# Peptides against a protein of PDB entry 2Q3Z: the designs that were tried, part 10

Target 1, 272 residues: chain A of PDB entry 2Q3Z
Amino acid sequence: YVLTQQGFIYQGSAKFIKNIPWNFGQFEDGILDICLILLDVNPKFLKNAGRDCSRRSSPVYVGRVVSGMVNCNDDQGVLLGRWDNNYGDGVSPMSWIGSVDILRRWKNHGCQRVKYGQCWVFAAVACTVLRCLGIPTRVVTNYNSAHDQNSNLLIEYFRNEFGEIQGDKSEMIWNFHCWVESWMTRPDLQPGYEGWQALDPTPQEKSEGTYCCGPVPVRAIKEGDLSTKYDAPFVFAEVNADVVDWIQQDDGSVHKSINRSLIVGLKISTKS
Target 2, 254 residues: chain A of PDB entry 2Q3Z as posed
Amino acid sequence: YVLTQQGFIYQGSAKFIKNIPWNFGQFQDGILDICLILLDVNPKFLKNAGRDCSRRSSPVYVGRVGSGMVNCNDDQGVLLGRWDNNYGDGVSPMSWIGSVDILRRWKNHGCQRVKYGQCWVFAAVACTVLRCLGIPTRVVTNYNSAHDSNLLIEYFRNSEMIWNFHCWVESWMTRPDLQPGYEGWQALDPTPQEKSEGTYCCGPVPVRAIKEGDLSTKYDAPFVFAEVNADVVDWIQKSINRSLIVGLKISTKS

## One batch from the design tools (peptide; aimed at target 1 C119 N175)

Design b1_p10_7_s2 (made by RFdiffusion4, then SolubleMPNN; from b1_p10_7, 4 letters changed)
Fold by OpenDDE base, seed 1:
Structure b1_p10_7_s2 (fold): chain B 272 residues (1-272), chain A 10 residues (1-10)
Amino acid sequence: as target 1 above (272 residues)
Amino acid sequence: SLVQKPIGED
């Protein structure tokens, strides 16, 4: 989880699982230096360098910083996400074969955001950075991954009286989503939450005002402890959200229906 | 498809 530089990232769908080879390259020339630059341009360092540096001994702190800095939202982060199939002014997310080229491009262009990434690209770059910084990390793929926007642990669809979805989908279920899990102790929590911690660098929701997510103990998610920092409800929903249909009737009444055909969550953790 | 997208939008 630290020494392996090449691996596989799982993609596709729950019914048709696929993978791609990926070069994490955490030990390639210059990559450590780039990871250190990433830390040195983060908003917390810019605000108070001494305080930021004093906290870099904490994998909890570093993990959260990296989660925020792998995306370019809110800061001088690495990647710009795009999902609309219009990649002509950059590099298609599907073209990347490793983290090294992405990180080098970012650094060589004055820490300008690299175009473009999707979930597995964000996760892979985060994995590289965290491994480079000595934090055991693996990429995780979750099929039928929910994006809960209002923290109610539900994916809600609004439908007319005929069951047709009305309006644009705000909440959604991804065919797949990738994030990372990092191994660390959690001295900031009650005993028993050491081990794998979920971190999500894909800019989905803001956490404490920044597009970042985690770390949150995988154990807390499994046990349903949603009070656990950071971002337990959101990560829980990614793998466990229920789907609800709100059916509007002509008389203005609304009927709530549980959608049992859409099953959220099939998580696969890489073993390398 | 290897792209990330909402389910049902194939």
Scores: peptide ipSAE 0.453, ipTM 0.918, DockQ to the pose 0.561
OpenDDE base, seeds 2, 3, 4, 5: peptide ipSAE 0.448, 0.448, 0.447, 0.441; ipTM 0.919, 0.919, 0.918, 0.917

Design b1_p10_7_s3 (made by RFdiffusion4, then SolubleMPNN; from b1_p10_7, 7 letters changed)
Fold by OpenDDE base, seed 3:
Structure b1_p10_7_s3 (fold): chain B 272 residues (1-272), chain A 10 residues (1-10)
Amino acid sequence: as target 1 above (272 residues)
Amino acid sequence: SLQQLPIGSS
């Protein structure tokens, strides 16, 4: 989880699992230095360098910073996400084969955001950075991964009387989503929440004003303890959300229906 | 590699 530089990232769908090889490359030349630059350009450092540096001994703190800095939202972060199949002005998310080139490009261009990433790219870069910083980390793939936008632990679809989805379909389920799990103690929580912590660097929802997510104990998610910081409800929903259809009738009445065909969550952790 | 897609999309 620290020493492995090459691995696989799982993609595709629950029924058709695929994987790609990935070079995390945490020990390649200059990568550690780039990771340190990443810390030195984070908003908290820029606001108060002394305070930020004093907290870098905490993997909880560092993990949260890295989660925010791997995406370029809100800061001088590494990657710009894009999902609309228009990648001509950058690098297609599907073309990356490792974290090293991404990090080097970011650094070499004055910490300018790299175009483009999707979930596995964000996760893989985060994994590299965290490993560089001595935090045991693995990439996780969750199939049928929910994105809850209103913190109600539901994925809600609005449908007409014919079952056709109406509106923007803001809430969604990904075919797959990737994030990372990092091993750390949680002295900021009750005893027993040490171990794997979920961190999500893909900019999905803001946490305390920043596009970041976690760390949250995997145990807390499994046990349904949504009170644990950080972002337990969101991460819980990614793997456990219920799907609800709101079916509008012609008379204006609305029927709530549980969608049992859409099963959220199938998490696969990686060894490498 | 396959890109990330919303369920129901291809």
Scores: peptide ipSAE 0.386, ipTM 0.891, DockQ to the pose 0.544
OpenDDE base, seeds 1, 2, 4, 5: peptide ipSAE 0.381, 0.383, 0.375, 0.379; ipTM 0.895, 0.894, 0.890, 0.895

Design b1_p10_7_s4 (made by RFdiffusion4, then SolubleMPNN; from b1_p10_7, 4 letters changed)
Fold by OpenDDE base, seed 1:
Structure b1_p10_7_s4 (fold): chain B 272 residues (1-272), chain A 10 residues (1-10)
Amino acid sequence: as target 1 above (272 residues)
Amino acid sequence: SLQQKPIGED
């Protein structure tokens, strides 16, 4: 989880699991320096360098910073996400084979955002950075991964009287989604929440005003403790959301229907 | 492709 530089990332769908090889390369030349640059350009450092540096001994703090800095939203972060299959002005997310090239491109272009990433790219880069900083980290793939936008732990579809989805769906379920889990103590929480912590660097929802997510104890998600910082409801929903269909009638009435055909969440944690 | 996408699309 720290020493391994090569591994596999799981992709595809729940029924058709695929994987790709990935070079995390946390010990390759110059990568540690790039990770330190990443910390030194984060908004908290720019605001108060002394305070930021004093907090870097906390893997909780560092994990949250890295989660925010791996994406370029809100800051000089590493990757720009794109999902519309139009990648001609950059590199297709599917073309990457490791984190090293991404990080080097970012640094060599003056910390300019790298085009483009999707979930596994974000997760893999975060994994590299966290491992480089001495935090045991693994990539996690969740099939049928929900994106809850309004924090109600539901994926909601609006349908007409014939059951057809109406309008653009804002909430959705990914075929797969990747994030990372890092091993750390949680002195900021009640006892028992040490261990694996979920962190999600893919820009999905803002947390305290920044596109970042976690760390949140995997145990808290397992036990349904949604009060646990950070971002427990969102991460919980990724793996546990229920799906609801709101069927609209001509008379203006709406019928609530539980969709049992769409099952959210099948999480796979990598062994290395 | 192995692109991340909403379920039910393609």
Scores: peptide ipSAE 0.477, ipTM 0.922, DockQ to the pose 0.546
OpenDDE base, seeds 2, 3, 4, 5: peptide ipSAE 0.477, 0.476, 0.472, 0.452; ipTM 0.924, 0.923, 0.922, 0.917

Design b1_p10_8 (made by RFdiffusion4)
Pose (drawn by RFdiffusion4):
Structure b1_p10_8 (pose): chain A 254 residues (1-148, 151-160, 170-248, 256-272), chain P 10 residues (1-10)
Amino acid sequence: as target 2 above (254 residues)
Amino acid sequence: PPEERPIGTP
């Protein structure tokens, strides 16, 4: 989770899982410096640099800023999202085989966002950044499935959507800032919309808090709970509707 | 290559 520089990112569907190899490259030349630069341009550093550097004692603080800076609403984030099959301005999300070239591109262009990312690209870059800084991190994929004239599927078909698959990262750490027993894997979601409140979204939120439905636990627990849960009920006339099943075959490299 | 798509989209 710290030292291995290549891994797998799972894509495709719940029935046909694709394992896409990936070069996280966290110890390649210039990557650590780029990660330290990423911290020094984060909005919290601009607001109070002395405090920001002091808070870097915490993997909660750093995991939040690190993952949060990958797809940042501010112009100094690492990547820009796009899902309309129109990637001519720059580079397709399906082209990348690693995080390194994106990070170097980002540094060389005044810390401007690189076009383009999709959920697995953001998660892959977040893994590289956090593994470089020493926070044990893994990329995770969740699969969702539809069964087909449903209004539910129409509403979605035609960025908090429910996708065929969605990726994020999990990082390992204690949580002295929370009630006891939430140490371990924390979910961090670097996909775009920081929207409710706060400088960043989403996480870190303990995976256990998600499983337990303890959605008052910081940070951004409802956003992660929504990616792996969806409750759908019909009233033809009360009935459970399985036209949408969310939270299947959640996967990571062994 | 696989791509992230809204649920139900072909």

Design b1_p10_8_s1 (made by RFdiffusion4, then SolubleMPNN; from b1_p10_8, 5 letters changed)
Fold by OpenDDE base, seed 3:
Structure b1_p10_8_s1 (fold): chain B 272 residues (1-272), chain A 10 residues (1-10)
Amino acid sequence: as target 1 above (272 residues)
Amino acid sequence: MPVQKPIGEP
């Protein structure tokens, strides 16, 4: 989890699982220095360097900072996400084979955002950074992964009487989504929540005003403890959301239907 | 096409 530099990232769909090789490269020349630069350009450091530095002994704090800094939303973060298949002004997310080139490009261009990433790229870069900082970390893939926007643990679709989706589709389910799990104690929580903590560097929802997510104990998600910081409802929904169809009839009536054909969540973690 | 995509979309 710290020493492994090469691994695999799972992709595809629940029915057609595939993987790609990835070079995390946490021990390659200059990568640790780049990770330290990442910490030194984070908004909390810029606001109060002394306070930020004093908190870097906490994997909880550092993990949350890294989650925010791997994406370029809100800060001088590493990667710009793009999902529309228009990558001509950058590098296709599918072209990356490791974290090292991404981090070096970011640093060498004055901490300018690297174009482009998707979930596994964000997760892999976060994994590299966290490993560099001595935090045991692995990439996790969740198939049929929900993106809940309003923290109600539901993915809601509005449909007409023919079952056609009406209006803008705000909430969604990914075919797959990647994030990371990091091993740490949680002295900020009640006893029993030490171990794997979920962190999501893909910019999906803001947490306390910043596009970051976690750390949240994997145990809390499994047990449904949504009060556990950070971002338990969001991460819980990624793996457990129910899908609801609001079916509008021609007479103006609305029927609520549970969509049982869309089953959220199938999580795979690596052992390296 | 993007590797990651919303379910039901191209």
Scores: peptide ipSAE 0.296, ipTM 0.858, DockQ to the pose 0.535
OpenDDE base, seeds 1, 2, 4, 5: peptide ipSAE 0.281, 0.296, 0.271, 0.289; ipTM 0.864, 0.866, 0.846, 0.857; seed 4 fails the geometry check

Design b1_p10_8_s2 (made by RFdiffusion4, then SolubleMPNN; from b1_p10_8, 4 letters changed)
Fold by OpenDDE base, seed 1:
Structure b1_p10_8_s2 (fold): chain B 272 residues (1-272), chain A 10 residues (1-10)
Amino acid sequence: as target 1 above (272 residues)
Amino acid sequence: APVQRPIGEP
């Protein structure tokens, strides 16, 4: 989880699992230096360098910083996400074969955001950075992955009396989503939450005002302990959200449809 | 292509 530089990232769908080879390249020339630059341009360092540096001994702190800095939202982060199939002014997310080129491009262009990434690209770059910094990390793929936007642990669809979707779908389920899990102790939590911690660098929701996510103990998610920092409800929903189809009547009454069969969550952790 | 995309009932 630290020494392996080449691996596979799982993609596709629950019924048709695919994978791509990926070069994490954490030990390639200059990559560690780029990871250190990433830390040195993070908002917390810019606000108070001494405080930021004093906290870099904490994998919890570093993991949270990295999850925020891998995306370019809110800061001078690495990647700009795009999902609309219009990539002509950059590089298609599907074209990347490793983290090294991305990180080098970012650094060589004055920490300008790299166009473009999707979830596995964000996850893979985060994995590289965390491994560089000595944190055991693996990429995780979750099929039928939910994006809960209102923290109610539900993916809700609203339909009229004829079953037609009303309005724009805000909440959604991805065919797949990738994030990372990092191994660390959690001295900031009650005993027993050491081990794998989920971190999600894809800019989906803000956590404490920044597009970042985690670390949250995988154990807490498994046990349904949503009080654990950071972002337990969001990560829980990614893998466990209930899907509800609401039928809205003209009188304002709402009832659940019985025909929903989509199941959220099929998580696969990589071994490299 | 293994593009990440929304799924669900149409």
Scores: peptide ipSAE 0.354, ipTM 0.871, DockQ to the pose 0.528
OpenDDE base, seeds 2, 3, 4, 5: peptide ipSAE 0.343, 0.320, 0.348, 0.353; ipTM 0.871, 0.859, 0.868, 0.869

Design b1_p10_8_s3 (made by RFdiffusion4, then SolubleMPNN; from b1_p10_8, 5 letters changed)
Fold by OpenDDE base, seed 5:
Structure b1_p10_8_s3 (fold): chain B 272 residues (1-272), chain A 10 residues (1-10)
Amino acid sequence: as target 1 above (272 residues)
Amino acid sequence: APVQKPIGEP
């Protein structure tokens, strides 16, 4: 989880699982220096360098910083996400074969955001950075991954009597989503939450005002302890949200569609 | 098309 530089990332769909090879390259020349630059340009460092540096011994703190800095939202982070198939002014997310080129491009262009990433690219870069910083980390893929935007643990679709979706499809289920799990102790929590912690660097929702997510104990998600910091409800929903199709009638009545059998979540953890 | 996409898209 720290020493492996080559691996696979799972993609596709629950029915058609795919994988791609990925070069994490955490030990390649200059990568550690780039990871340190990433820390030195984070908003917390810019606000109070001494305080930020004093906290870098905490993998909890560092993990949270990295989850925010791998995306360029709100800061000088590494990657700009894009999902609309318009990649002509950058590099297609599908073209990347490793983290090293991304990190080098970011650094070499004055910490300008690299265009473009999708979930596995964010996750892979985060994995590289965390491994480089000595935090055991693996990429995780979740098929039928929910994006709960209103923290109700539901993915709700509103349909008319003809089955047509009404309003903006703001809530969604991804065919797959990738994030990372990092091994760390949690001295900031009650005993028993040491071990794998979920971190999500894809900019989906803000946590404490920043597009970051985690760390949250995988155990807490498994047990449904949604009070556990950080971002337990969001991560829980990614893997466990209930899908509700509401049918709205002309009289204003709403009822649940019985026909929806979509199950959220099929998590695959990588071994290398 | 993007590799990551919402499900249920036609």
Scores: peptide ipSAE 0.331, ipTM 0.856, DockQ to the pose 0.522
OpenDDE base, seeds 1, 2, 3, 4: peptide ipSAE 0.328, 0.300, 0.295, 0.323; ipTM 0.863, 0.858, 0.852, 0.854

Design b1_p10_8_s4 (made by RFdiffusion4, then SolubleMPNN; from b1_p10_8, 3 letters changed)
Fold by OpenDDE base, seed 5:
Structure b1_p10_8_s4 (fold): chain B 272 residues (1-272), chain A 10 residues (1-10)
Amino acid sequence: as target 1 above (272 residues)
Amino acid sequence: PPVQKPIGTP
């Protein structure tokens, strides 16, 4: 989880699982230096360098910083996400074969955001950075992964009596989504939450004002302890949200469709 | 098309 530089990332769909080879390359020349630069340009460092540096011994703190800095939202982070198939002004997310080129491009262009990433790219870069910083980390893929935007643990679709979707489809289920799990102790929590912690660097929802997510104990998610910091409800929903199709009638009544069969979540953890 | 994409709901 720290020493391996080559691995696979799972993609595709629950029915058609795919994988791609990925070069994490955490020990390649200059990568550690780039990871340190990433820390030195984070908003917390810019606000109070001394305080930020004093907290870098905490994998909890560092993990949270990295989850925010791998995306360029809100800061000088590494990657700009894009999902609309318009990648002509950058590099297609599908073209990347490793983290090293991404990190080098970011650094070599004055910490300018790299275009473009999708979930596995964000996760892979985060994995590289965290491993480089000595935090055991693995990429995780979750099929039928929910994006809960209103923290109600539901993915809700509204339809009229004809089955037509009403309003914006802001809530969604991804065919797959990738994030990372990092091994760390949690001295900031009650005993028993040491171990794998979920971190999600893909900019999906803000946490405490920043597009970051975690760390949250995998155990807390498994047990449904949604009070556990950080971002337990969001991560829980990614793997456990209920999908509800509402049918709205002209009289204002609503009822659930009984034909809904989509199940959220099928998580695969990598072994290397 | 993007590799990661919303799945269609029936």
Scores: peptide ipSAE 0.322, ipTM 0.865, DockQ to the pose 0.477
OpenDDE base, seeds 1, 2, 3, 4: peptide ipSAE 0.317, 0.297, 0.306, 0.319; ipTM 0.867, 0.866, 0.858, 0.865

## One batch from the design tools (peptide; aimed at target 1 S145 I155)

Design b1_p11_1 (made by RFdiffusion4)
Pose (drawn by RFdiffusion4):
Structure b1_p11_1 (pose): chain A 254 residues (1-148, 151-160, 170-248, 256-272), chain P 11 residues (1-11)
Amino acid sequence: as target 2 above (254 residues)
Amino acid sequence: STEEEPVTSSD
């Protein structure tokens, strides 16, 4: 979770899982410096640099800023999202085989966002950044499935959508800032929309808090709970509707 | 597909 520089990112579908190899490259030349630069351009550093550097004692603070800076609403984030099959301005999300070239591109262009990312690209870059800084991190994929004239599927078909698959990262740490017993894997989601409140979204939120439905636990627990849960009910006339099943075959490299 | 898309398939 710290030292291995290549891994797998799972894509495809719940039925046909694809394992896409990836070069996280966290110890390649210039990557650590780029990661320290990423911290020094984060909006909290601009607001109070002395405090920002002091808070870097915490993997909760760093994990939040690190993952949060990958797809940042501010112009100094690492990547720009796009899902319309129109990637001519730059580079397709399906082209990358690693996080390194993106990080280097980002540094060389005045810390401007690199076009383009999709959920697995953001998650892959977040893994590289956090592994470089020493926070044990893994990329995770969740799969969702439809069964087909449903209004539910139409509403979605035609960025908090429910996708065929969605990726995020999990980082390992204690949580002295929370009630006891929430140490361990924390979910961090670097996909784009920081929207409700706060400088960043989403996480870190303990995986246990998600499993337990303890959605008052910081940070951004409802956003991560929504990626792995969806409750759908029909009233033809009360009935459970399985036209949409969310939270299947959640996967990571062994 | 390896691209992220709105869920429409039973797969």

Design b1_p11_1_s1 (made by RFdiffusion4, then SolubleMPNN; from b1_p11_1, 5 letters changed)
Fold by OpenDDE base, seed 4:
Structure b1_p11_1_s1 (fold): chain B 272 residues (1-272), chain A 11 residues (1-11)
Amino acid sequence: as target 1 above (272 residues)
Amino acid sequence: SLAQEPASSSD
């Protein structure tokens, strides 16, 4: 988890699982220094350096900072996300083969956002950074991964009388999504929540006003304890959301149907 | 595709 510099990231769909090789490169020259720069440009450091530095001994604090700083939303973070297949002014997310080039580009361009990332790129860069900082971390892939936008633990589709999805499709299920799990104690929680913690650096939803997610105990998600910080409802929904179809009839009535054909969540954790 | 995309009923 800390020592492995090369690995695989799972992609594709639940029916068509694929993987790519990835160079995490956490021990390559200058990568640790770049990870320290990432901490030194975070909004909390810029606001109060002494307070930020005093908290860097906490993997909970550092994990949350890294989750926010791997994306460029709200700060001088590393990666700009893009999903519209228009990558001509940058690098296609599918072209990356490791975290090292991304981190070096970011630093060498004065901490300007690198174009572009998608979930596995965000997760892989976060994995590199967390490993550099001595936090045992692995990339996780979840197939049929829900993005709940309204915190109701549902993915809701509006359909016409023909079953065609209406509206902007704001809530969705990804074919796959990637995040990281980091091993840490949770002295800020009740006993028993030590171990793997989910962190998501992909800018999906805001947590406490910043595009970051976690750390949340994997145990809390498995047990359905949505009260645990951070972001337990969101991460729970990624792996356990129910799908609901709202079907409009010709008479203007709306029928609620549970979509049982689309099962949310199939998590694969890398054993490295 | 290797990209993230909405899950299809065929996936």
Scores: peptide ipSAE 0.337, ipTM 0.863, DockQ to the pose 0.532
OpenDDE base, seeds 1, 2, 3, 5: peptide ipSAE 0.324, 0.332, 0.328, 0.334; ipTM 0.860, 0.863, 0.861, 0.861

Design b1_p11_1_s2 (made by RFdiffusion4, then SolubleMPNN; from b1_p11_1, 6 letters changed)
Fold by OpenDDE base, seed 2:
Structure b1_p11_1_s2 (fold): chain B 272 residues (1-272), chain A 11 residues (1-11)
Amino acid sequence: as target 1 above (272 residues)
Amino acid sequence: SLAQEVASSSD
C-alpha cells in the first residue's frame, strides 16, 4: 500500500467489471517534491503557513488537504474533471496510464490544473500523493455509486406520468466511481475508528466549503454512524443510498416508489 | 466505455 508503484484500477459496470493498469509511481524522481508543493499551495497553508505545517503530522489533516487539492476546484489543485466527452483542448481522462505524468505536468506548468480527469484519475493521483506522504492508501471502486446532493441517503428521480425521468439528474448514480481508502489512526474520534478511512478527491459535493471528502472511517460507514467526521452521510450514500422514483400522476398526485431494479453500491478494494 | 457514465435503470 505504500511500496507498490504499479497496480490496477477497476472500472466498467457491476455486470461487466474491467480494470486498467496504473503506474502510481510514488517513488519516481521528483514526485515527493511535487507532493510537498501540493501541500505548500493548499489554501490552508496560504492562509496560515505555521498552522498548516503544525498539522501535517496528522494523516487526518493531510488526507483532507490532499482530497481537496487533487481536484482544482476552489484552489490550485491538480486536476480538472470533465465528463461530457469533449476533451479536445486537453488529455482525455481515458488516456492516462499513471499519476506521474499528471503530477509532473501540474508542477511544470506552475501548478496549473491538468485537463482532464474523471473519478479513477482523481483517486489514482490522490493515492500516489498519500503514499508519497507515507500514508498507506489504496484505490477503491464502487459500482452503481450514488451521488447524494442533499444528504437524505436517497437518489430521487422525478418522473412524468409515463415514467420518463424529467429534469437534470442532479442526483445520479454512476456506473462506477473511484475514491481512496487510507490507513490511519483517528485520535480525533472515539476509540475504534482506526483503520481504513475513505477519502474522495472527485469534486462531487462541498465539505466545509471545499470540494473535498473525508477522511471517514470505513467502519463508521459499515456501522451506519453518520455523525462521524468527515462526510459520513455522503460516503454512506455512495454505497448504500436507496433509489426513489417520484411519479407524477395525471390527476396531479405524486406517487413515491422505491426503485428495486437499481441497487446502489458494490465496492471493490484493491489489494495493492 | 471506460469513462464514468450515469447508470441506467437497466444496469
Scores: peptide ipSAE 0.367, ipTM 0.870, DockQ to the pose 0.516
OpenDDE base, seeds 1, 3, 4, 5: peptide ipSAE 0.355, 0.353, 0.354, 0.357; ipTM 0.866, 0.865, 0.866, 0.866

Design b1_p11_1_s3 (made by RFdiffusion4, then SolubleMPNN; from b1_p11_1, 5 letters changed)
Fold by OpenDDE base, seed 1:
Structure b1_p11_1_s3 (fold): chain B 272 residues (1-272), chain A 11 residues (1-11)
Amino acid sequence: as target 1 above (272 residues)
Amino acid sequence: SLEQQVVSSSD
């Protein structure tokens, strides 16, 4: 998980699983230097360089920084996300074949955001950076992946009395979503939470004021320990959220209905 | 296509 430079990223849907080859390229010339630049332009370094550097021995700390810096939200991060099929002023997310070109473009343009990324691009770049920094990391794909916006572990749809969806969908289910899992100890937690930790660099929700996510023990998610830092409820919901329809009647009453047609979560962890 | 898409609640 540190030495492999070539791999595959799973995409598509639960019924039609696809994959693309990806060059992580963590050992290619200059990539480690770019990863170090990424650390040196992070907000915590800019605020207090000495404190930031003193914490870089912690994969927990570094993982969280990388999660925030792979996206350009809130900082001088690497990638700008876009999902509306309007990529003419940049590079289509579907055009990337590896992390190396992305990182080089970012650095060569003065750490300006690279246009554009989607989930697997964010995840793959994060994977490259974390591997460069010596943290065993793999890309994970979750099919029917939920985005819970209000932290209630539900994906909620509002419907009229005829079952028609009303308003904009603030919460959603992706056909697939990618993030990374990194292997590390968790001295900041109770014993037993060492191992794979989920980190999500795709800007979806803010964590402590920054678009970042994790690290959170995969074990905590599996066991439903939502008190575990960081961001356990959000990651739990990605793979386990229930779908609820709120059906409003003419009299103003609301009926809660469980939507059993949408099953959240089918996680695939890569072995390469 | 390979891009992320929102799953329809009616599917």
Scores: peptide ipSAE 0.361, ipTM 0.863, DockQ to the pose 0.451
OpenDDE base, seeds 2, 3, 4, 5: peptide ipSAE 0.356, 0.361, 0.344, 0.343; ipTM 0.864, 0.864, 0.860, 0.858; seed 4 fails the geometry check

